# Ledger of designs, part 29: peptides against a protein of PDB entry 3EFO

Target 1, 262 residues: chain A of PDB entry 3EFO
Amino acid sequence: SQLADLYKSCETDALINFFAKSAFKAVLHQPLKVIREILVNQTAHMLACYRKNCASPSAASQLILPDSMKVLPVYMNCLLKNCVLLSRPEISTDERAYQRQLVMTMGVADSQLFFYPQLLPIHTLDVKSTMLPAAVRCSESRLSEEGIFLLANGLHMFLWLGVSSPPELIQGIFNVPSFAHINTDMTLLPEVGNPYSQQLRMIMGIIQQKRPYSMKLTIVKQREQPEMVFRQFLVEDKGLYGGSSYVDFLCCVHKEICQLLN

## One batch from the design tools (peptide)

Design b1_p16_2_s2 (made by RFdiffusion4, then SolubleMPNN; from b1_p16_2, 8 letters changed)
Fold by OpenDDE base, seed 4:
Structure b1_p16_2_s2 (fold): chain B 262 residues (1-262), chain A 16 residues (1-16)
Amino acid sequence: as target 1 above (262 residues)
Amino acid sequence: SEEIEKMLKFIDEVSK
């Protein structure tokens, strides 16, 4: 059907951009609770509409989404978990205002990255490869104490280091003998000059490329205080300030869809 | 995408 084709061709990233800007405009005039409810309802309605009109009878009881919409709940949850829409006292008004203004001017690609960061396993780097490592899901469950991860959302860049990250990688990146010797006050990686260091710098450069803002680098050690900030960018996890995990959100949306279809 | 599909299936199962 024409509707099915429409959904198949739908660009989720564009929708998220639209919803984000709409919501961030609405926060000036509407209660946050209402805005959040609208976003959830919109998500449910969109998916319900697809299910009703495009899904096969055999899949009527299941949430089957076209490829283009599979990530919609993911991004929507990220949007709902943004500080602009959470309005927790722990988040300054200035910060919310700042992020709101930023998103209001973001293009589709920028907003996509902003709401769902790239999380790259740096410990898997092949110094002989020009390819970026495959991004992993933004969840603590995807981190490893033995790993090193680079997270970027277009505004911030974090280098997260597991407590058991390989000493050889630590040496390669920071030119120090161990995890304990890493200075987290640094905003720039030292130019060590070895292949691994160069590769990491290249990756960081690629990530920074074509981004409108220069991303400040924050080095984060696992189990240290600054990790709390980093964890806020693991958008699929339960939020510190009341945001749901992706799984919980998906469950909620699924229930809403079923309700709409019954 | 594959993982998302798995999650969707999981949610479908637990939400019944």
Scores: peptide ipSAE 0.020, ipTM 0.541, DockQ to the pose 0.033; fails the geometry check
Fold by OpenDDE base, seed 3:
Structure b1_p16_2_s2 (fold): chain B 262 residues (1-262), chain A 16 residues (1-16)
Amino acid sequence: as target 1 above (262 residues)
Amino acid sequence: SEEIEKMLKFIDEVSK
């Protein structure tokens, strides 16, 4: 199942929305270090409570969190890695202010997509099907040199192409003979008119549908410079500016949980 | 629920 479905099933998306807005409000009055610590501690406490109550049934008055709350650390790590909560000189004040304001006005659905992008393996498209491909986890480990992936977070859209992307798909999408011929300066896909192109455009349309902002398309070739920007949206990976990978974050939280349970 | 609410309130309070 898609992560988005899992998030919705347990209201984790609503929770992260609240945490995000609360943290982004606090950033104006509290040190970033304090805010980050609070978020980590809250995550640990919630998960500790979950583990404690799921492992051994407790009193009726105690909270038992649903299994789907296991996805909380995924979102929390994404939040912690957001530029608004990072104290890095490389991040401009304007960028922080911009993203802060955006999130402060986002609904649950918007913030969910913003913090955890949708990553679709479009190379697996069946032209005979109208169904969207299943989203994959936002990690480089899920990419393939032979694959083509579409990423969207409600604000940006990326089309990532592996160095070994199928020439037939490249031809179908861009009407060029090979990977090397793809122009990455373009912000719109050509209207090639074949079934694959049409289906891709349809998918892009669906993703854009009901989003408050028009997502600019960026075409990214694997191993080219612009890929670095794309990789920042692979939120489960280690961030460029010191943010932890999801795995590393889990380890950190686990240690905290153990301390709480002792 | 109560525990979660307390945590959320704490965050909210810190946000002021």
Scores: peptide ipSAE 0.015, ipTM 0.475, DockQ to the pose 0.096
Fold by OpenDDE base, seed 1:
Structure b1_p16_2_s2 (fold): chain B 262 residues (1-262), chain A 16 residues (1-16)
Amino acid sequence: as target 1 above (262 residues)
Amino acid sequence: SEEIEKMLKFIDEVSK
């Protein structure tokens, strides 16, 4: 099952929305350090409780979580990595204020997508199928130089192209002969009219449906400068502004859990 | 703050 499906099934989406809004409200009166510590602590406590009450005996060195709770640390890390909860000079006050306001008004579904984007391998599209490709984890490790990926977080949409993406797909999407000919300044895909192009447009349309904001499309070529912006949305990776990778976060939480269960 | 207290209260309830 997809991560999103698991997330929805365990009601963690509501929790993340709650935590996000609570934290973003708290930043007005509390130090960021305190807020972050509370969030980490809460995560640890919840997971520790479930482990204690629901999990089978396991080695202390292993973090064993019930399936329903595996998604929680993923999204919690995303929350912690949000610019609103980071005090970095590289992030403008205006940006923080903007993001805070956005999240404060988001419903559960919107916040879910916002904190954890959809990353779709569109190079695997079956033009004969009406099924959407399964989303992959938001990490560089899931990208392929031979692949083409669509990322969306409800506010932004990116089309990422590997340096070795198939020329036939490039032709199908952009009506150009090669990767080098793709114009990354475009904000709209051309209407090529072939089945692949139509399928991609359909997918984009589905993603855009029921979203409160129109997502701007950014075309990104691998190894070009704009890719750095795209990489910021790979939320499971280490953040540019001090945010931890998901793995690192898990280690941190695990340590806290162990302390609670000792 | 009230918000922090709410968060703490929530976790206390969940952690029972």
Scores: peptide ipSAE 0.017, ipTM 0.506, DockQ to the pose 0.225
Fold by OpenDDE base, seed 2:
Structure b1_p16_2_s2 (fold): chain B 262 residues (1-262), chain A 16 residues (1-16)
Amino acid sequence: as target 1 above (262 residues)
Amino acid sequence: SEEIEKMLKFIDEVSK
């Protein structure tokens, strides 16, 4: 994705990896609230520093950041929304421990995808193209009831189907006549053999090829229970167990930056 | 906030 490419070209990818590992190590000895506050403060300070150094006096009110730093708040919010940094009792200690260990062993490239998944509109596939569809932002607002989306974070892969997804695509992917007939217990897509199915499998293969872990596929129907799990990967939205939307986070950080620069 | 919108637009463009 373009976002991934941009992130790879800058040091922010290394920073988020560092912050993630540091924070996930700190949870063993520090309260989560303190850790979150530190991360937010560090983000604000870094951005404030860049603004101060890059902004002209005439543009002091504007947040002028290098392109590489513009993505930092995105990933930082994703980090803050990770279950490891959330104190909700609904999140099991085992899950937190598992996620923590995963990230602690991740390289810079892997952590990028982990914190901000790829969300691909599969319903827009050009069967004649070998290119991946353009990723959309990880928000429910980018989904459509008529759409089919593939989400991947390097560890998990979700195929989300809107309730009004085209029957022809459903037939093409699953070889079933309708949305209702889709078996969500399947972890593998059938080899239907049509161009659409082949292309989807190709895309999934490409996504998997660069990842060290085999991603488990979960088929998700809109408005069914498993969708709640899927929605947790829409990292720009407000989390189920807390965590700010990206917009809210940006507002928070922006206010803090302004305070630091005043 | 205009600045927030700019950042969001940037991310949106990069995400495409």
Scores: peptide ipSAE 0.023, ipTM 0.559, DockQ to the pose 0.028

Design b1_p16_2_s3 (made by RFdiffusion4, then SolubleMPNN; from b1_p16_2, 7 letters changed)
Fold by OpenDDE base, seed 4:
Structure b1_p16_2_s3 (fold): chain B 262 residues (1-262), chain A 16 residues (1-16)
Amino acid sequence: as target 1 above (262 residues)
Amino acid sequence: EEKILEMLKFIDEASA
C-alpha cells in the first residue's frame, strides 16, 4: 500500500530529531508530564496506524513494527529519559537549559548520536585492522568486567574500564602496570606510542570527526563513583533519575497500541 | 544510515 511505502521510506532518525525539538520547545509552556504523554501517544499512534493499515493480521500479543520504525521506540525512550524532559531536583536547571539549547540546534545525525550513544568494545581491537569495532547496545548487560569500552554521544566521550580489564591493555593505553594505577583525573590519553594506543587514538579521532563539538574524554573505572555518570548514558537501562528501560518502554507502547486498535 | 542498520541489528537480536 502507499501507506506502507511511506512507512518504509521514513527515517527514524529524522523523526526523533523532530520529536526532540518539538518536545524541547514545548517544555517552555507545557508541563513535562503532558509532554511525555504526548510523545508516548504519538509513538503508539504511528505504530498503531502502521499495524492497522499495513501489517498482516497477527496475534494481539505481538508488537509489529515497520522496518523503518523499528528503532523508533529505542530513540523515543532515550528522548523521554533525557534530563530536559525529567523533572528531578538532582538535575540542575542550568544543565537542562544547556542540553535543551544544544538539541535545538542539532541536525539529524547529531541528535541520533546524542540520544543513543555509540558504545564500542575497544578491548576487542585488532591492531592490524582499520575497522572500528562493532558497537554494542547501550546497556550495562553488555559491559564486561574484563572489558574496556569507549562511549561517545557527540558531546561526551568516556573510556570505561572493567575492574578486571586486561593488564596488557591497560599498559598499552596508559603505560601503567594495573587498573589501580590508572589516573582517572586525566582528560587525555598518554602518548604511549604502541600499536594499540595508536589504534585507540585513531578510533577516538574518527568518532570526533564531523562532530560540531569537541568531546572531552572522561576515564571511568568500574565501581568508582564517577561510573554513575557514565551509566546514565547506558540509555537502554532504567535511569537513575527516572525513565523506563527499553524493554519496559516497549511493553508500555505495545499496550497503548493494543488499546488504540481495540 | 549506518547507525540505523546497527540499531536494527540490536532489535533483531533482542527479539530473538
Scores: peptide ipSAE 0.021, ipTM 0.625, DockQ to the pose 0.034
Fold by OpenDDE base, seed 5:
Structure b1_p16_2_s3 (fold): chain B 262 residues (1-262), chain A 16 residues (1-16)
Amino acid sequence: as target 1 above (262 residues)
Amino acid sequence: EEKILEMLKFIDEASA
């Protein structure tokens, strides 16, 4: 059907860009609560429409998403959790204004990366490979104490190190013997010159390419205070200021879809 | 939509 074709051609990244800019424009004239409700309703209606008109027959209680929109909920949740749309007093007006202006100028690729960062398991790097490691989901559940992860959202870059990260990798990256010796005040990786260091730097370079802003590097040690800032970019987890986890959001959307289909 | 494709893999894995 024509409707099915529409869903097949739907680009989630473009939708998120549109929804983000629309919502952020609306902030100037509408209450945040209303904006959030509209976004949730739009999400539910779009997915309900697909379920009703395009999906194979199934139980109404089953969540069925078109392939092109399977990731829409996760991005939508990220949008809803953005400080611009949160009604929390802990978030300054200046921060809201800043984030709003940033997103209003972002292209599709920029907004996609901004709302859902790349999280790369650096500890799995093959120095002989030219391929980037596969990104993992932005959740604490995907981290490991033995791992080293690079997170980038187009504006910020974090190198997160588990408390039990391999000493050989630490040596390779920082030229220090252990986790404890890593200086987290540095904003640049040292020029160690070994293959692992070179590969990591190359990856960082690739990530930085075609980004409108130069990403500042922050070194983060697990269980240290700055990790709290890093965790805010694990967008599938619960937000510090009351934002839902992806799982919780998905359940919420599912419930609304079911209501629409009843 | 390379990133989308990657995420789809995650969803499929989680839903299986």
Scores: peptide ipSAE 0.018, ipTM 0.575, DockQ to the pose 0.034
Fold by OpenDDE base, seed 2:
Structure b1_p16_2_s3 (fold): chain B 262 residues (1-262), chain A 16 residues (1-16)
Amino acid sequence: as target 1 above (262 residues)
Amino acid sequence: EEKILEMLKFIDEASA
């Protein structure tokens, strides 16, 4: 059907860009609570419509999504958890205004990366490969105390270090003997010159390519106070300021879809 | 688009 073809051709990255800009425009005219509700409802209705009209018959408990829209819920949750749409006093007006302005000017590729960061296991780098390591899902469950991870969203870059990060990697990256010796106030990695350091720098360079802004690097040690900022970018986890985990959000959307189809 | 593909893989893996 024409409708099925439309869903098949739909691009989630374009949709999230549209929804983000629409929502962020609406912030000027509507309460945040209303905007959030609209986004959830729109998501549920779109997916319910597909389920009803385009998908093969299945059990009501089965969430059926078109391939092009399978990631819509996770991106939508990320959008809903953005500070622009959160009604918390802890979020400054300046921060909200800043991020709003940024997103309003973002292209499709930029907004995609912005809402769902890349999280790369740097400790698994093959120094002989020019390929980026496979990204992992943005959740604490994918981190390890023995690991080192690079997170980037087009605006910020974080290098997260587990408390049990290998000393040899720490030495390779920072030229210091241990985790405790890492200076988290630095915004640039030292040019140590070994293959691992060079590979990491190359990866960082690749990530920075074609981004409109130069990403500031923040070094984050596990269990230190600044890690709380980093954890806000683990977008699939429960938000500090009232945002749901992806799992919880997906359950909510699924329930709404089922209700719409009953 | 590459990012979407990666996400799809994650979802597929989680659903399996």
Scores: peptide ipSAE 0.017, ipTM 0.559, DockQ to the pose 0.034; fails the geometry check
Fold by OpenDDE base, seed 1:
Structure b1_p16_2_s3 (fold): chain B 262 residues (1-262), chain A 16 residues (1-16)
Amino acid sequence: as target 1 above (262 residues)
Amino acid sequence: EEKILEMLKFIDEASA
């Protein structure tokens, strides 16, 4: 059907950019509660419409999403969890204003990365390959105590190290003998010169070259205080200042869809 | 687009 074709051709990244800018504009004249409700409703309505008009009959307990829209709830939840829409007193007015303005001028590609960061398993790097490692989902459940991960959202870059990170990789990256010797106050990686270090630097360079802003590197050790900041970028998890995990959000949306279709 | 495709794979896996 023509409608089905429309959904198949849907560009989710563009939609999220639109929703973000629309919501952030609305903040100026509407209560945050209303804005959040609208976003959830829009998400549910879009998906409900597809299900009603395009999808085959399925069990009521199952949420079926078209391929083109499957990522919509992911990004929508990230949007809802943004400080601009959370309205928590712990977040300064300046920070809210800054992020609002930032997103208002952000392109589609930038907003995509901003709302859902890249999380790369650096410990799996193939020094013989020029390809970026496959990203993992932005959740703590995807981290490993034995792993090293690079996170980037276009504005910030984090290098997260598990407490049991391989000493050989630590030596390769930092030129120190162990996890305990890593200086987390550094914002630049040393030029060690080995293939692994070079590969990592190349990857970081590739990520940076695609972004309009210079991303400051923060080195984060697992179980140290700065890790709390890093965890806020694991957007599929429950947020510190509110907002649901992705799983919880899906449940919420599913319930609303069911209500719309009953 | 590549990122979206990657995410779709994750969603499919999570739904299984």
Scores: peptide ipSAE 0.019, ipTM 0.597, DockQ to the pose 0.034

Design b1_p16_2_s4 (made by RFdiffusion4, then SolubleMPNN; from b1_p16_2, 9 letters changed)
Fold by OpenDDE base, seed 5:
Structure b1_p16_2_s4 (fold): chain B 262 residues (1-262), chain A 16 residues (1-16)
Amino acid sequence: as target 1 above (262 residues)
Amino acid sequence: SSAIEEFLEFVKKASE
């Protein structure tokens, strides 16, 4: 059907870009609550329409998403959790204005990365491979105390180190003997020159490539104060300022879809 | 943008 074809050809990243810019424009003349409601409503309607007209027969209780929109909810939740759309006194006007202006000028690829960062398990790097490690979901549940992760959203780059990160990797990256010796004030990795260090630098270079902004590197140790900033970019988790986790958002959307289909 | 708007309108109508 025509509708099925439309869903098949739908580009979620383009939709998110559109919704983001539309919402961020609307904040100038619409209440934030209304904007958020519209976004949720539109999400539910799009998914409900698919469920009704395109999806295979299934129980009403099942959340059925088109392949092209499997990640729509998570991106939408990220958008909803952006400081521009949050009415919290803890968020400065300047920060909201800054974020708004940034997104208003972003292309599709930029906004996609901005709303949902890349989180790469650096500790799993194969120095003999030219392939980038597969990104993991942006959630604390995907981190490990034994792991080292690189997070990038096009504006910021973080290197997160678990408290039990492998000493050999720490040595390889920082040329220090242990986690405790890592200087988190540095914004550049030392020129160690070993294969692992070189591979990491290569990955960082690839991530930085064609991004409009130079991403400053922030080194984050688990359980230290700066980790709180890092955790804000774990977008699938519950937000600091009241934003829903991805799971909670899915439940919310599903409920609304069910209401539409009743 | 126009294509997206058209799609959204189509979905809206189909959902009514």
Scores: peptide ipSAE 0.170, ipTM 0.821, DockQ to the pose 0.611
Fold by OpenDDE base, seed 2:
Structure b1_p16_2_s4 (fold): chain B 262 residues (1-262), chain A 16 residues (1-16)
Amino acid sequence: as target 1 above (262 residues)
Amino acid sequence: SSAIEEFLEFVKKASE
């Protein structure tokens, strides 16, 4: 059917870009609550329509997403959790304005990365490989105390170090003997010159490629105060300012879909 | 953008 073809050809990243810009434009003349409700409703309607008209026969209680929109909910949740759409006193007007303007100028690829960062397990690097490690989901559950992770959203880059990250990797990256010796005030990695260091630098370079902004590197130690900032980019987790986890949001959307189908 | 808008409109209509 025509509708099925439309869903098949739909691109989630393009939709998110559109919704983001639409919502961020709307904040100038509509209440945030209304905007959020509209976004959720639109999401539910799109998915409900697919379920009703395009999906194979199945129980109404089952969440069935088109392949093209498998990640739509998670991106939508990220959008909803963005500071521009939150009315919290902790968020300054300047910050809202800044992020709003940034997103308004972003292309599809930029906004995709912005709303859902890349989280790369650096501790698993193959120094002989020229490929990026496979990204993991942006959740604390995917971190490990023994791991080192690089997070990038096109604007910020974080190198997160677990408290039990391998000393040899610490030495390789920072040229210090232990986790405790890492200087988190650094914004650049030292040029240690070993294969691991070179590989990491290469990866960082690849991530920085074709990005409109130079990403500032923030080194984050697990369990230190600055980690709180890093955790805000674990977008699948519960937001600091009342945003839902991905799981919770997915459940919410599912309920809305069910209501629409009943 | 126009394609997305058209798609959304179509979905909206189909969802009614």
Scores: peptide ipSAE 0.166, ipTM 0.822, DockQ to the pose 0.629
Fold by OpenDDE base, seed 4:
Structure b1_p16_2_s4 (fold): chain B 262 residues (1-262), chain A 16 residues (1-16)
Amino acid sequence: as target 1 above (262 residues)
Amino acid sequence: SSAIEEFLEFVKKASE
């Protein structure tokens, strides 16, 4: 059917870009609550339409997503949790304005990365491989106290170190003997020169490639105060300022879909 | 963008 073909050809990243720009434009003249409701409603309607007209018959309790929109809910949740769409006193007006303007000028690829960061387990690097490590889901549950992770969203880059990060890797990256010796005030990695260091730098370079902005590097130690900033980019988790986790949001969307189909 | 808008409109209509 025509509708089925439309869903098949749909690109979630493009939709998110569209929704983001539309919403961020609307914030100038519509209440945030209304904007959020519209976004959720649109999401539910799109998915309900698919469920009704395109999906195979199944139990009402089962959430069926088109393949092209499997990640739509997670991205939508990220959008909804963006500071531009939140009225929280903890976020300055300037910050909202800044991020709004940034997104308004972003292409599809940029906004995709912006809303859902890359989180790379660099502690698993093979120095002989030219491939990037596979990204993991942006959730604290995917972190490891023994791990080192690189997070990037096109604007910021974080190097997160678990409290039990391997000393050999720490030495390889920072040329210091232990976790405690890492200086988190640095914005550049030292030129250590070993294969691991070089590979990490290469990865960082690849991530930076074709990005419109130079990403500032922030070194983050687990359980230190600055980690809270890093955790804000774990977008699948519950938001610091009232945003839902991905799981909770998915449940919410599912409920709304069911209501639409009843 | 226009294609997306068209899609959304179509979905909306079909959902009614």
Scores: peptide ipSAE 0.154, ipTM 0.818, DockQ to the pose 0.656
Fold by OpenDDE base, seed 1:
Structure b1_p16_2_s4 (fold): chain B 262 residues (1-262), chain A 16 residues (1-16)
Amino acid sequence: as target 1 above (262 residues)
Amino acid sequence: SSAIEEFLEFVKKASE
């Protein structure tokens, strides 16, 4: 059907870019509550329409997403959790204005990365491979105390180290003997020169390539104070300022879909 | 953008 074809051709990244810019424009003349409701409503309507007209018969209790929109909810939740759409006194007007302007000028690729960062398990790097490691979901549940992760959202880059990170990797990256010796005040990795260090630098270079902004590197140790900032970029988790986790958001959307279909 | 808007409008109507 024509509708089915439309869903197949739909690009979630383009939709999110559109929704973001539309919402961020609307904040100038509409209440935040209304904007958030509209976004959720639009999401529900899009998914309900698919469920009703395109999806195979299934139990009403099942959340069926078109392949083209498998990640729409997670991106939508990230948008809803953005400081521009949050009415919290902890967020300064300047910060809202800044991020609003940033997103308003972002292309599809930029906004995609901005709303959902890349989280790479670099502790699993194969020094013989030139390929980037497979990104993991942006959630604390995907981190490990034994792991080292690189996070990038187009504006910031974080190197997160678990408290039990392999000493050999720490030595390879920082040329220090242990986790405790890592200097988190550094914004650049030392030139160690071993294959692992070189590959990490290569990966960082690839991530930085063709990005409009130079991403400053922040080294983060697990359980230290700066980790709290890092955790805010784990966008599938519950937000600091009342934003829902991805799971909770899915439940919310599912309920609304059911209401539309009943 | 226009295509997206049209799609959204279509979906909205189909969902009513």
Scores: peptide ipSAE 0.152, ipTM 0.814, DockQ to the pose 0.638

